# Peptides against a protein of PDB entry 7SFY: the designs that were tried, part 19

Target 1, 41 residues: chain A of PDB entry 7SFY
Amino acid sequence: ELFNLESRVEIEKSLTQMEDVLKALQMKLWEAESKLSFATC

## One batch from the design tools (peptide; aimed at target 1 R8)

Design b2_p21_8 (made by RFdiffusion4)
Pose (drawn by RFdiffusion4):
Structure b2_p21_8 (pose): chain A 41 residues (1-41), chain B 38 residues (1-38), chain P 21 residues (1-21)
Amino acid sequence: as target 1 above (41 residues)
Amino acid sequence: FNLESRVEIEKSLTQMEDVLKALQMKLWEAESKLSFAT
Amino acid sequence: EEESEELEEEDEELEEEEEEE
């Protein structure tokens, strides 16, 4: 039970970490999209 | 992470792909830790 | 229009560099 809880804790911790990393990545990607979109009309 | 130039967009896009590549492994690692904890 | 012109210039420069290589 203890091991299970330690797992679930470290799991969902990095899940939110991955959430934070991807959504900053999605924001910069949107900037690039707008850049190449406007540039190539 | 620049977009001033095409050359920089290219370098920046590859960095984002490398980042997603790291995220895919972290996702799988989480899939397994969870499967092993049920 | 300015961004498109700048991008074309960059493409040309890259093509020249590729020809030199």

Design b2_p21_8_s1 (made by RFdiffusion4, then SolubleMPNN; from b2_p21_8, 14 letters changed)
Fold by OpenDDE base, seed 4:
Structure b2_p21_8_s1 (fold): chain B 41 residues (1-41), chain C 41 residues (1-41), chain A 21 residues (1-21)
Amino acid sequence: as target 1 above (41 residues)
Amino acid sequence: as target 1 above (41 residues)
Amino acid sequence: SAAKEKLQKELEELAELARKA
């Protein structure tokens, strides 16, 4: 498969989507840990 | 849903997996761009 | 393309993991 501008844009969009999900999961982890710490402390 | 240590471990594992995929996609982007630049330069 | 399908599949798998988390 030959790389073109459309392919680059597609990959960049995918990366952005993954970054968004990653951030969301990190936030969920933080919230969960905060709740745990609050419950145990 | 109540948070517990098992849930934390699960989230951390998911985060690690996402980071691995993100890195892989970044590498693919770099490779694709490198091929494009080589072809056009 | 096959590459596009692979990428989309991986994203969908991650999205599912995110939904479960």
Scores: peptide ipSAE 0.113, ipTM 0.516, DockQ to the pose 0.030
OpenDDE base, seeds 1, 2, 3, 5: peptide ipSAE 0.109, 0.104, 0.113, 0.102; ipTM 0.509, 0.499, 0.516, 0.475

Design b2_p21_8_s2 (made by RFdiffusion4, then SolubleMPNN; from b2_p21_8, 12 letters changed)
Fold by OpenDDE base, seed 5:
Structure b2_p21_8_s2 (fold): chain B 41 residues (1-41), chain C 41 residues (1-41), chain A 21 residues (1-21)
Amino acid sequence: as target 1 above (41 residues)
Amino acid sequence: as target 1 above (41 residues)
Amino acid sequence: SEAREKLLKELEELKKEELLK
Protein backbone atom coordinates (compact mmCIF):
# COMPACT_ATOMS: atom_id res chain seq x y z
CA GLU B 1 0.00 0.00 0.00
CA LEU B 2 1.05 3.56 -0.60
CA PHE B 3 2.01 5.41 2.53
CA ASN B 4 -0.63 7.99 3.32
CA LEU B 5 -2.39 9.38 6.36
CA GLU B 6 -4.50 6.26 6.80
CA SER B 7 -1.49 3.97 6.67
CA ARG B 8 0.38 6.03 9.23
CA VAL B 9 -2.54 6.05 11.64
CA GLU B 10 -2.96 2.29 11.35
CA ILE B 11 0.70 1.59 12.04
CA GLU B 12 0.75 3.95 15.00
CA LYS B 13 -2.32 2.28 16.50
CA SER B 14 -0.66 -1.11 16.22
CA LEU B 15 2.49 0.21 17.84
CA THR B 16 0.50 1.64 20.73
CA GLN B 17 -1.25 -1.67 21.29
CA MET B 18 2.05 -3.53 21.35
CA GLU B 19 3.56 -1.05 23.78
CA ASP B 20 0.61 -1.54 26.12
CA VAL B 21 1.13 -5.30 26.11
CA LEU B 22 4.83 -4.85 26.79
CA LYS B 23 4.10 -2.61 29.75
CA ALA B 24 1.61 -5.11 31.15
CA LEU B 25 4.15 -7.92 30.99
CA GLN B 26 6.82 -5.74 32.54
CA MET B 27 4.46 -4.97 35.40
CA LYS B 28 3.76 -8.66 35.95
CA LEU B 29 7.47 -9.34 36.08
CA TRP B 30 8.01 -6.55 38.58
CA GLU B 31 5.17 -7.74 40.79
CA ALA B 32 6.43 -11.30 40.79
CA GLU B 33 9.95 -10.22 41.70
CA SER B 34 8.64 -7.88 44.37
CA LYS B 35 6.56 -10.60 45.98
CA LEU B 36 9.50 -12.95 45.96
CA SER B 37 11.77 -10.44 47.64
CA PHE B 38 9.11 -9.66 50.20
CA ALA B 39 8.51 -13.30 51.03
CA THR B 40 12.23 -13.99 51.41
CA CYS B 41 12.91 -11.08 53.74
CA GLU C 1 2.54 -20.63 38.59
CA LEU C 2 5.14 -20.00 41.24
CA PHE C 3 7.70 -17.41 40.32
CA ASN C 4 11.10 -18.99 39.96
CA LEU C 5 14.17 -18.67 37.76
CA GLU C 6 12.49 -20.54 34.92
CA SER C 7 9.45 -18.26 35.00
CA ARG C 8 11.60 -15.14 34.98
CA VAL C 9 13.63 -16.32 32.01
CA GLU C 10 10.49 -17.18 30.07
CA ILE C 11 8.93 -13.77 30.68
CA GLU C 12 12.13 -11.97 29.72
CA LYS C 13 12.36 -13.94 26.48
CA SER C 14 8.79 -12.98 25.60
CA LEU C 15 9.51 -9.33 26.33
CA THR C 16 12.57 -9.41 24.09
CA GLN C 17 10.60 -10.91 21.22
CA MET C 18 7.89 -8.28 21.55
CA GLU C 19 10.47 -5.50 21.61
CA ASP C 20 11.97 -6.86 18.39
CA VAL C 21 8.57 -6.74 16.71
CA LEU C 22 8.04 -3.18 17.93
CA LYS C 23 11.39 -2.10 16.54
CA ALA C 24 10.62 -3.67 13.18
CA LEU C 25 7.33 -1.80 12.93
CA GLN C 26 8.97 1.44 14.00
CA MET C 27 11.54 0.99 11.26
CA LYS C 28 8.80 0.42 8.70
CA LEU C 29 7.12 3.62 9.80
CA TRP C 30 10.37 5.56 9.63
CA GLU C 31 11.17 4.25 6.16
CA ALA C 32 7.72 5.11 4.87
CA GLU C 33 7.89 8.62 6.26
CA SER C 34 11.41 9.07 4.93
CA LYS C 35 10.38 8.03 1.44
CA LEU C 36 7.44 10.39 1.55
CA SER C 37 9.59 13.32 2.61
CA PHE C 38 12.11 12.50 -0.08
CA ALA C 39 9.48 12.30 -2.78
CA THR C 40 7.95 15.60 -1.72
CA CYS C 41 11.20 17.54 -1.61
CA SER A 1 2.57 -18.62 29.62
CA GLU A 2 -0.26 -19.41 27.23
CA ALA A 3 -1.49 -15.83 27.47
CA ARG A 4 1.95 -14.48 26.61
CA GLU A 5 2.22 -16.85 23.67
CA LYS A 6 -1.17 -15.77 22.36
CA LEU A 7 -0.25 -12.11 22.64
CA LEU A 8 3.07 -12.68 20.90
CA LYS A 9 1.36 -14.46 18.02
CA GLU A 10 -1.09 -11.60 17.67
CA LEU A 11 1.77 -9.12 17.57
CA GLU A 12 3.57 -11.17 14.95
CA GLU A 13 0.44 -11.14 12.82
CA LEU A 14 0.28 -7.37 13.14
CA LYS A 15 3.88 -7.24 11.98
CA LYS A 16 3.08 -9.38 8.95
CA GLU A 17 0.10 -7.24 8.03
CA GLU A 18 2.16 -4.08 8.17
CA LEU A 19 5.00 -5.64 6.19
CA LEU A 20 2.59 -6.45 3.37
CA LYS A 21 1.37 -2.87 3.04
Scores: peptide ipSAE 0.086, ipTM 0.523, DockQ to the pose 0.024
OpenDDE base, seeds 1, 2, 3, 4: peptide ipSAE 0.084, 0.083, 0.070, 0.082; ipTM 0.525, 0.524, 0.463, 0.506

Design b2_p21_8_s3 (made by RFdiffusion4, then SolubleMPNN; from b2_p21_8, 12 letters changed)
Fold by OpenDDE base, seed 5:
Structure b2_p21_8_s3 (fold): chain B 41 residues (1-41), chain C 41 residues (1-41), chain A 21 residues (1-21)
Amino acid sequence: as target 1 above (41 residues)
Amino acid sequence: as target 1 above (41 residues)
Amino acid sequence: SEARKKLLEELKKLKEEEELK
């Protein structure tokens, strides 16, 4: 597929979606670690 | 699911895999943009 | 875990689609 405006927009949408998932997983990890620290204090 | 060492490791593996996919997509975008700039120069 | 697996598979599909372009 030739690179054009449509291709760029599609890729950027995918990137945004993936970043959102990454952030969600990072937050879950943080919550789990936070709970552990709280329980062990 | 209780947070433990196994849970942490699993989450970290998932995060790494997702980051790799993100990087690949970013590289493709960069390549496409680079080719466009080259062609238009 | 299953939710993460599903999301990862979706992301892999997105990667493959972009790689084919």
Scores: peptide ipSAE 0.081, ipTM 0.505, DockQ to the pose 0.023
OpenDDE base, seeds 1, 2, 3, 4: peptide ipSAE 0.080, 0.079, 0.065, 0.077; ipTM 0.498, 0.498, 0.458, 0.503

## One batch from the design tools (peptide; aimed at target 1 E12, target 1 (a further copy) L36)

Design b2_p22_1_s1 (made by RFdiffusion4, then SolubleMPNN; failed a check: too like the target's own chain; its pose is not in this set)
Amino acid sequence: RVKQLEDQLKALQMKLWELKSK

Design b2_p22_1_s3 (made by RFdiffusion4, then SolubleMPNN; failed a check: too like the target's own chain; its pose is not in this set)
Amino acid sequence: RVSELKDVLDALQMKLWELKSL

Design b2_p22_1_s4 (made by RFdiffusion4, then SolubleMPNN; failed a check: too like the target's own chain; its pose is not in this set)
Amino acid sequence: RVKKLKDVLDALQMKLEELKSK

Design b2_p22_2 (made by RFdiffusion4)
Pose (drawn by RFdiffusion4):
Structure b2_p22_2 (pose): chain A 41 residues (1-41), chain B 38 residues (1-38), chain P 22 residues (1-22)
Amino acid sequence: as target 1 above (41 residues)
Amino acid sequence: FNLESRVEIEKSLTQMEDVLKALQMKLWEAESKLSFAT
Amino acid sequence: VEELKAKSEELEAKVEELKAKV
């Protein structure tokens, strides 16, 4: 039970971490999309 | 992470792809840790 | 850029599904 809880804790911790990393990635990807979109009309 | 030039967009897009590549492995690692904890 | 956007949206959906299971 203890091991299970340690797992679930470290799991969902990096899940939020992956959420944070990706959504900043998605924001810069949007900037690039707007850049190449306006540039190539 | 620059978009001033086409060369920089290219370098920046590859960096984002490398980041996603790291995220895919982290997702799989999470898939397994969880499967092993049930 | 469109392909990288599709991959990022698909990965986000998988992360959300895995978070719901936890």

Design b2_p22_2_s3 (made by RFdiffusion4, then SolubleMPNN; from b2_p22_2, 12 letters changed; failed a check: too like the target's own chain)
Amino acid sequence: VKKLKDQLDALQMKLWELKSKV

Design b2_p22_3_s2 (made by RFdiffusion4, then SolubleMPNN; failed a check: too like the target's own chain; its pose is not in this set)
Amino acid sequence: RLQQLKDVLTALQMKLWELKSK

Design b2_p22_3_s4 (made by RFdiffusion4, then SolubleMPNN; failed a check: too like the target's own chain; its pose is not in this set)
Amino acid sequence: RLSELEKVLKALQMKLWELKSK

Design b2_p22_4 (made by RFdiffusion4)
Pose (drawn by RFdiffusion4):
Structure b2_p22_4 (pose): chain A 41 residues (1-41), chain B 38 residues (1-38), chain P 22 residues (1-22)
Amino acid sequence: as target 1 above (41 residues)
Amino acid sequence: FNLESRVEIEKSLTQMEDVLKALQMKLWEAESKLSFAT
Amino acid sequence: IEERIEALREEIEETEERLEAL
């Protein structure tokens, strides 16, 4: 039970971490999309 | 992470792909840790 | 936790498609 809880804690911790990393990545990707979109009309 | 030039967009897009590549492995690692904790 | 894992999977796939489109 203890091991299970330690797992679930470290799991969902990095799940939020992955969330934070991807959504900043999605924001810069949107900037690039707008850049190449406007540039190539 | 620059977009001033086409060269920089290229370098920046590859960095984003490398980041996603790391995220895919972290996702799989989480899939397994969870499967092993049920 | 499984739902969050699947949501992250979808977001990653969508982000890859957007990168390929660039």

Design b2_p22_4_s1 (made by RFdiffusion4, then SolubleMPNN; from b2_p22_4, 14 letters changed)
Fold by OpenDDE base, seed 5:
Structure b2_p22_4_s1 (fold): chain B 41 residues (1-41), chain C 41 residues (1-41), chain A 22 residues (1-22)
Amino acid sequence: as target 1 above (41 residues)
Amino acid sequence: as target 1 above (41 residues)
Amino acid sequence: LRERLEQLEKQLWELQSRLKSL
């Protein structure tokens, strides 16, 4: 496909969505780590 | 705005940043998985 | 760019899946 204005807008939207998902995953990982029982033996 | 070289470079920089964050999260997840305890001592 | 984006989306999905399995 050709890179044009429509492609740019689409990519930028995808990037924004992925950035939001990454932030959510960071938080979920933090929550998981805070709740997990780690080896103490 | 037009999709030009500057816009492309900007998108590539954003992708690189997201890739770096993703790698960091993958490593953190590995650490959590490696430390997880499934049995009582 | 599209290939990098798609690969990143794939990796994001894999990370999400692993996290949900944790």
Scores: peptide ipSAE 0.567, ipTM 0.832, DockQ to the pose 0.234
OpenDDE base, seeds 1, 2, 3, 4: peptide ipSAE 0.566, 0.564, 0.565, 0.560; ipTM 0.832, 0.833, 0.833, 0.829

Design b2_p22_4_s2 (made by RFdiffusion4, then SolubleMPNN; from b2_p22_4, 15 letters changed; failed a check: too like the target's own chain)
Amino acid sequence: LEKKLKELEDKLWELQERLKSL

Design b2_p22_4_s3 (made by RFdiffusion4, then SolubleMPNN; from b2_p22_4, 12 letters changed)
Fold by OpenDDE base, seed 2:
Structure b2_p22_4_s3 (fold): chain B 41 residues (1-41), chain C 41 residues (1-41), chain A 22 residues (1-22)
Amino acid sequence: as target 1 above (41 residues)
Amino acid sequence: as target 1 above (41 residues)
Amino acid sequence: LRERLEELEKQLWELEERLRKL
């Protein structure tokens, strides 16, 4: 099958999902970095 | 733009690889968060 | 689509690098 409209839409949906997951991970990493205590206690 | 079968297959391979990387990064972030010393002093 | 894919790959690489620095 040629690359058709349905395949494009499906790829775009997959990209959107991965972008959303990546954004969530970046936010979680920021939270971890903000809470990180360099063991000075 | 006309994307042919070769372009579709290449994009799908890249998407699969990025999904695998995302999963690995999720696990690494979880491991890091579980081991982080949070500010307690 | 290709440009969007390339940007996602770049963001993944940046996240990997940030994780290595923790």
Scores: peptide ipSAE 0.564, ipTM 0.828, DockQ to the pose 0.237
OpenDDE base, seeds 1, 3, 4, 5: peptide ipSAE 0.555, 0.545, 0.546, 0.557; ipTM 0.828, 0.818, 0.822, 0.824

Design b2_p22_4_s4 (made by RFdiffusion4, then SolubleMPNN; from b2_p22_4, 14 letters changed)
Fold by OpenDDE base, seed 4:
Order: structure tokens, then sequence, then C-alpha cells
Structure b2_p22_4_s4 (fold): chain B 41 residues (1-41), chain C 41 residues (1-41), chain A 22 residues (1-22)
């Protein structure tokens, strides 16, 4: 497989998508934990 | 959906898996870019 | 590289679908 600009762009797009999903998961976790902390206090 | 310990653990497991895949992508990108930089120098 | 990239994209898709179900 020849690594070229197209391959790099594709990898970077996948990385960006993963980072976006990771951030979304982290936000959901934070929101859920926030609700739990408010309920226990 | 009620957020409980099970839901939290499931989210954290998903986060960990995503981080692992993200790191794998980053490593593959680095390896590919390293080969390209060596070839152009 | 392409085969591993395709596998990682499949893993990403599966994780995204799992996230949507949470």
Amino acid sequence: as target 1 above (41 residues)
Amino acid sequence: as target 1 above (41 residues)
Amino acid sequence: LRERLEQLEKELWALQEKLKSL
C-alpha cells in the first residue's frame, strides 16, 4: 500500500471522528455524574 | 434510561476502547508519516 | 496499512453505534 495524501487525509478524518465521539462520550459521562452528585447532595 | 453504576461502567469501557483505537490510529499515522519523511529526505 | 485502517473504521463505527444505544 502506497501512503499518499489521500491515505493521510482519510486517517486524519477517522481520527477527527473518533475524537468527536470520545468527547461526546466524556460529556455524557460528565452529565450523568453531575446528575448523580446533585442527587446525592 | 436510568443512569446507575452499570451504565457508568459501560460508558467508561466504551471510552477506554475508543481511546485505545484512537491511539492505534495515531500510531499508524505516525508510522506512515515517518516512512514518507524518510523517503522524501 | 489499508487493512488496519479499515478495521479501525469498523471498530469506530461499532463504538459509535454502541454510544447511540446508551
Scores: peptide ipSAE 0.098, ipTM 0.525, DockQ to the pose 0.057
OpenDDE base, seeds 1, 2, 3, 5: peptide ipSAE 0.087, 0.096, 0.096, 0.083; ipTM 0.504, 0.524, 0.526, 0.465

Design b2_p22_5_s2 (made by RFdiffusion4, then SolubleMPNN; failed a check: too like the target's own chain; its pose is not in this set)
Amino acid sequence: MERVTQLKDVLTALQKKIEELK

Design b2_p22_5_s3 (made by RFdiffusion4, then SolubleMPNN; failed a check: too like the target's own chain; its pose is not in this set)
Amino acid sequence: MERVTQLKDVLEALQKKIEELK

Design b2_p22_5_s4 (made by RFdiffusion4, then SolubleMPNN; its pose is not in this set)
Fold by OpenDDE base, seed 1:
Structure b2_p22_5_s4 (fold): chain B 41 residues (1-41), chain C 41 residues (1-41), chain A 22 residues (1-22)
Amino acid sequence: as target 1 above (41 residues)
Amino acid sequence: as target 1 above (41 residues)
Amino acid sequence: MERVTQLKKVLEELQKKIEELK
């Protein structure tokens, strides 16, 4: 397929969405780790 | 929400899917870069 | 955490590559 402006915009949009998901996952994992640390003290 | 086995499995599944998408995007970007490099030689 | 952090770094690198293609 041809890499053009439309393809680039679509990729950038997808990457942004994935970054948001990754941030959310990081927060959830941090919360879980924090609770585990607390519970094991 | 409660972080349990089901939540972890779901997160890991999502991460795997995201890794696959990232690999595909890396390949597409590499192909684009390669073609640009070739075309500008 | 490490796995997600690595994916975030890859995303950032991909974003830079996209900018280079502009």
Scores: peptide ipSAE 0.123, ipTM 0.521, DockQ to the pose 0.330
OpenDDE base, seeds 2, 3, 4, 5: peptide ipSAE 0.103, 0.091, 0.084, 0.081; ipTM 0.504, 0.515, 0.515, 0.519

Design b2_p22_6 (made by RFdiffusion4)
Pose (drawn by RFdiffusion4):
Structure b2_p22_6 (pose): chain A 41 residues (1-41), chain B 38 residues (1-38), chain P 22 residues (1-22)
Amino acid sequence: as target 1 above (41 residues)
Amino acid sequence: FNLESRVEIEKSLTQMEDVLKALQMKLWEAESKLSFAT
Amino acid sequence: SRLEELKEKAEEIEEKLEELRS
């Protein structure tokens, strides 16, 4: 039970970490989309 | 992470791809740790 | 095309994170 809880804790921790990393990545990607979109009309 | 030039967009897009590549492995690692904890 | 591919990958990863939390 202890091991299970340690797992679930470290799991969902990095799940939020992956959330934070991807959504900043999605924001910069949107900037690039707008850049190449406007540039190539 | 620059978009001033086409050269920089290219370098920046590859970096984002490398980041997603790291995220996919982290996702799989999480899939396994969880499967092993049930 | 490269931007679209990165966007699809990012959506797929986001959906899988939601599934793992369920």

Design b2_p22_6_s1 (made by RFdiffusion4, then SolubleMPNN; from b2_p22_6, 12 letters changed; failed a check: too like the target's own chain)
Amino acid sequence: DRLTQLKDVLKALQEKLWELKS

Design b2_p22_6_s2 (made by RFdiffusion4, then SolubleMPNN; from b2_p22_6, 14 letters changed; failed a check: too like the target's own chain)
Amino acid sequence: DRLTQLEDVLKALQQKLWELKS

Design b2_p22_6_s3 (made by RFdiffusion4, then SolubleMPNN; from b2_p22_6, 12 letters changed; failed a check: too like the target's own chain)
Amino acid sequence: SRLQQLKDVLDALQQKLRELKS

Design b2_p22_6_s4 (made by RFdiffusion4, then SolubleMPNN; from b2_p22_6, 12 letters changed; failed a check: too like the target's own chain)
Amino acid sequence: SRLQQLKDVLDALQKKLWELKS

Design b2_p22_7 (made by RFdiffusion4)
Pose (drawn by RFdiffusion4):
Structure b2_p22_7 (pose): chain A 41 residues (1-41), chain B 38 residues (1-38), chain P 22 residues (1-22)
Amino acid sequence: as target 1 above (41 residues)
Amino acid sequence: FNLESRVEIEKSLTQMEDVLKALQMKLWEAESKLSFAT
Amino acid sequence: TERVEELEEEVEAIKERIEALK
């Protein structure tokens, strides 16, 4: 049970971490989309 | 992470793909740790 | 029984977050 809990803790920790990393990645991606979109009309 | 130039957009897009590539492995690692903890 | 149900809910919440990330 202890091992299970340690797992679930370290799991959902990095899940939020992956959330944070991707959504900043999605924001810069949107900037690039707008850049190439306006540039190529 | 620049968008001033086409060259920089290219370098920046590849960096984002490398980041996603790392995220995919982390997701799989999480899939397994969880499957092993049930 | 209550503890088992909480653990099952936690597993399902983690699984949903993994699916959201996919």

Design b2_p22_7_s1 (made by RFdiffusion4, then SolubleMPNN; from b2_p22_7, 19 letters changed; failed a check: too like the target's own chain)
Amino acid sequence: SLEELFNLESRKELESKLSELK

Design b2_p22_7_s2 (made by RFdiffusion4, then SolubleMPNN; from b2_p22_7, 17 letters changed; failed a check: too like the target's own chain)
Amino acid sequence: SEKEKFNLESRVEIESKLSELK

Design b2_p22_7_s3 (made by RFdiffusion4, then SolubleMPNN; from b2_p22_7, 17 letters changed; failed a check: too like the target's own chain)
Amino acid sequence: SEKELFNLESRVKIESKLSELK

Design b2_p22_7_s4 (made by RFdiffusion4, then SolubleMPNN; from b2_p22_7, 18 letters changed; failed a check: too like the target's own chain)
Amino acid sequence: SEEELFNLESIVELESKLSKLK

Design b2_p22_8 (made by RFdiffusion4)
Pose (drawn by RFdiffusion4):
Structure b2_p22_8 (pose): chain A 41 residues (1-41), chain B 38 residues (1-38), chain P 22 residues (1-22)
Amino acid sequence: as target 1 above (41 residues)
Amino acid sequence: FNLESRVEIEKSLTQMEDVLKALQMKLWEAESKLSFAT
Amino acid sequence: LEKVETLKEKSETLLEKIETLK
C-alpha cells in the first residue's frame, strides 16, 4: 500500500510536470504557426 | 527559441520535437509505473 | 508551416493521453 501510494504520488507529479512543459510548448508553437501563416499568407 | 528568421524557426521547431520526444517516454514511464501499482 | 501543424497535432494528441492518464 505504501509503495502504491509513493508510485501514484510520483506519477501524478510528473503528469502535471508534463502538462506544464507541453502547454508552454503549445504556446510557442502557436507563435510559429502565426509567423509562418502570415508570412506565406 | 527564436522566430526572427527561417533558420531560427527551423532550429526552434526541432527543439520542440525533441521536447515532445522526451515527453512521450515520460508518458510511457508513467503508464508502466501505474500498471505496476495496481 | 506543415511541420508546425504536424507538431501541433502531435502535441494535442499527447496532451489528451496525459489528461486521460491523470

Design b2_p22_8_s2 (made by RFdiffusion4, then SolubleMPNN; from b2_p22_8, 12 letters changed; failed a check: too like the target's own chain)
Amino acid sequence: LERVKQLEDVLKALMEKIRELK

Design b2_p22_8_s3 (made by RFdiffusion4, then SolubleMPNN; from b2_p22_8, 11 letters changed; failed a check: too like the target's own chain)
Amino acid sequence: LERVTQLKDVLDALLQKIQELK

Design b2_p22_8_s4 (made by RFdiffusion4, then SolubleMPNN; from b2_p22_8, 10 letters changed; failed a check: too like the target's own chain)
Amino acid sequence: LERVTQLKDVLDALLKKIEELK

## One batch from the design tools (peptide; aimed at target 1 L22 L29)

Design b2_p23_1 (made by RFdiffusion4)
Pose (drawn by RFdiffusion4):
Structure b2_p23_1 (pose): chain A 41 residues (1-41), chain B 38 residues (1-38), chain P 23 residues (1-23)
Amino acid sequence: as target 1 above (41 residues)
Amino acid sequence: FNLESRVEIEKSLTQMEDVLKALQMKLWEAESKLSFAT
Amino acid sequence: ELKEEIEETEERIEETKELLEEL
């Protein structure tokens, strides 16, 4: 039970970390999209 | 992470892909740790 | 949810690379 809880804790911790990392990545990707979109009309 | 030039967009896009590549492994690692904890 | 977001982000990167080649 203890091991299970330690797992679930470290799991969902990095799940929110992955969430933070991807959504900053999605924001910069949007900037690039707008850049190449406007540039190539 | 620059978009001033086409050269920088290219370098920046590849960095994003490398980042996603790391995220995919972290997602799989999480899939396994969870499967092992049920 | 994270897997779907990752797949969508990959598709968007590919589209952005195509636009970069066109430019």

Design b2_p23_1_s1 (made by RFdiffusion4, then SolubleMPNN; from b2_p23_1, 15 letters changed; failed a check: too like the target's own chain)
Amino acid sequence: SLKEQLKQLQDKLWKAKSLLEAL

Design b2_p23_1_s2 (made by RFdiffusion4, then SolubleMPNN; from b2_p23_1, 16 letters changed; failed a check: too like the target's own chain)
Amino acid sequence: SLEEQLKQLEDKLWEAKSKLKAL

Design b2_p23_1_s3 (made by RFdiffusion4, then SolubleMPNN; from b2_p23_1, 16 letters changed; failed a check: too like the target's own chain)
Amino acid sequence: SLEEQLKQLQDKLWRAKSLLEAL

Design b2_p23_1_s4 (made by RFdiffusion4, then SolubleMPNN; from b2_p23_1, 16 letters changed; failed a check: too like the target's own chain)
Amino acid sequence: SLEEQLKELQDKLWEARSKLEAL

Design b2_p23_2 (made by RFdiffusion4)
Pose (drawn by RFdiffusion4):
Structure b2_p23_2 (pose): chain A 41 residues (1-41), chain B 38 residues (1-38), chain P 23 residues (1-23)
Amino acid sequence: as target 1 above (41 residues)
Amino acid sequence: FNLESRVEIEKSLTQMEDVLKALQMKLWEAESKLSFAT
Amino acid sequence: IEERIAALKEEIEATEERLAALK
């Protein structure tokens, strides 16, 4: 049970981490989309 | 992470792809740790 | 946790499609 809880803790920790990393990545990707979109009309 | 130039957009887009590549492995690692904890 | 993992997988795939569209 202890091992299970340690797992679930370290799991959902990096899940939020991955959330934070991807959504900053999605924001910069949007900037690039707008850049190449306006540039190539 | 620049978008001033086409060269920089290219370098920046590859960096994003490398970041996603890391994220896919982290997601799989999480899939396994969880499957092993049920 | 499984729902969050599935949501992250979908977000990753959608982000890859957007990057591929830029290339």

Design b2_p23_2_s1 (made by RFdiffusion4, then SolubleMPNN; from b2_p23_2, 14 letters changed)
Fold by OpenDDE base, seed 1:
Structure b2_p23_2_s1 (fold): chain B 41 residues (1-41), chain C 41 residues (1-41), chain A 23 residues (1-23)
Amino acid sequence: as target 1 above (41 residues)
Amino acid sequence: as target 1 above (41 residues)
Amino acid sequence: LEKRLEELKKVLWELEEKLRKLK
């Protein structure tokens, strides 16, 4: 298993993208939970 | 430093941090799903 | 590292799919 510049750059780009997706998911989850709290019979 | 042990360790730490965030989101998602299944009228 | 990254991507995708179903 080689860890070189190419591997590092690729991993760091993926990590940045995943962090952005995680933030979006947190917001979507908050919204979903909010809707559920209002969904009372 | 573009490619060495220190850079690899730093990336591993970032991956660990993201794993922890994902676990937290999974737990929150489970709570939301549980509320949905319980919310029956 | 690559294996861990791929596993994270898999978990992330599964969470996205579950969230989509909740809406």
Scores: peptide ipSAE 0.488, ipTM 0.803, DockQ to the pose 0.220
OpenDDE base, seeds 2, 3, 4, 5: peptide ipSAE 0.484, 0.485, 0.485, 0.482; ipTM 0.802, 0.803, 0.803, 0.801

Design b2_p23_2_s2 (made by RFdiffusion4, then SolubleMPNN; from b2_p23_2, 11 letters changed)
Fold by OpenDDE base, seed 5:
Structure b2_p23_2_s2 (fold): chain B 41 residues (1-41), chain C 41 residues (1-41), chain A 23 residues (1-23)
Amino acid sequence: as target 1 above (41 residues)
Amino acid sequence: as target 1 above (41 residues)
Amino acid sequence: LEERLKKLEEELWALQERLRKLK
């Protein structure tokens, strides 16, 4: 694997984006759960 | 002089954290899917 | 690292799709 400045910058950009996505998915999951009907009988 | 190596280690730590969060979300989603019901008491 | 990043992106995509199907 080649790891240079360009690779680092690109990876860091991807990491930032994925972290934002993770936060959004966490919120979406909470919203989905709050609206779902669960088997409680 | 170890800038690239140190940056790589930092990125690996970030990836590990994100992978752990993702696994937790996957488990919560599994629970939601498993408890989903079309029936009422 | 590149392989781990790619795998994580694929798993995120899959999770998004699973969430969409709950709606």
Scores: peptide ipSAE 0.552, ipTM 0.827, DockQ to the pose 0.235
OpenDDE base, seeds 1, 2, 3, 4: peptide ipSAE 0.536, 0.543, 0.545, 0.545; ipTM 0.815, 0.820, 0.821, 0.822

Design b2_p23_2_s3 (made by RFdiffusion4, then SolubleMPNN; from b2_p23_2, 13 letters changed)
Fold by OpenDDE base, seed 2:
Structure b2_p23_2_s3 (fold): chain B 41 residues (1-41), chain C 41 residues (1-41), chain A 23 residues (1-23)
Amino acid sequence: as target 1 above (41 residues)
Amino acid sequence: as target 1 above (41 residues)
Amino acid sequence: LEERLEELKKQLWALQEKLRKLK
């Protein structure tokens, strides 16, 4: 529980993992948008 | 590929899934922020 | 669907920005 260098490293790793998920979501959202846009054109 | 009712339903399901992921990420980011804030106080 | 998509994009952007600030 003590916040130290190890804890900070853990958090940074978690944040990086979340970044990766967000990137994946961004791509999926783009795909969905693409499909919708294509259909409405 | 033809955009129809089935395709729309698929997209809706995908969006729901992405919404759920975002909710989870929001919670995790809050946790991370909480830890960081507490440590700096 | 379009509205939901736009909302998701907004949330995604907000989270990305928050994440950037935390790192």
Scores: peptide ipSAE 0.539, ipTM 0.840, DockQ to the pose 0.869
OpenDDE base, seeds 1, 3, 4, 5: peptide ipSAE 0.535, 0.536, 0.538, 0.539; ipTM 0.838, 0.840, 0.841, 0.840

Design b2_p23_2_s4 (made by RFdiffusion4, then SolubleMPNN; from b2_p23_2, 11 letters changed)
Fold by OpenDDE base, seed 3:
Structure b2_p23_2_s4 (fold): chain B 41 residues (1-41), chain C 41 residues (1-41), chain A 23 residues (1-23)
Amino acid sequence: as target 1 above (41 residues)
Amino acid sequence: as target 1 above (41 residues)
Amino acid sequence: LEERLRKLKEELWALKKRLEELK
C-alpha cells in the first residue's frame, strides 16, 4: 500500500485535510452542546 | 527502506490519534443526542 | 494504511451527518 514517496505524500495530505475537518466538527459539537436544552416539561 | 518505514509508522500514529478523537466525538455526540429536547412547554 | 484511511474518512463523514441533525 504505502511503500513509495508518492503514496506517502498523498496520504499525508489526506490526513491534514481530515484533521482540519475533525477540528471543525469538534468545535461545532462543542457549540451544539452549549446550546442544548433539557427536557423540563 | 528505513525512511519509508519511519514515515509509515508516523502516519499510522496519526491515524490512531484521529481514530481516538473520532471515537470520543461520537460518544459526545451520543450524549448530546440523548439530552436533546424540543421546546414544547 | 490506505484502507484505514478510507474507513476513517467514511466514519468522519457519518459523524458530520449525525452532527447536522443536531444543529
Scores: peptide ipSAE 0.546, ipTM 0.819, DockQ to the pose 0.248
OpenDDE base, seeds 1, 2, 4, 5: peptide ipSAE 0.544, 0.542, 0.546, 0.543; ipTM 0.817, 0.816, 0.818, 0.818

Design b2_p23_3_s2 (made by RFdiffusion4, then SolubleMPNN; failed a check: too like the target's own chain; its pose is not in this set)
Amino acid sequence: LLERATQLKDVLWALQKKIEELK

Design b2_p23_3_s3 (made by RFdiffusion4, then SolubleMPNN; failed a check: too like the target's own chain; its pose is not in this set)
Amino acid sequence: LLERVTQLEDVLWALQKKIEELK

Design b2_p23_3_s4 (made by RFdiffusion4, then SolubleMPNN; failed a check: too like the target's own chain; its pose is not in this set)
Amino acid sequence: LLERATQLKDVLEALQKKLEELK

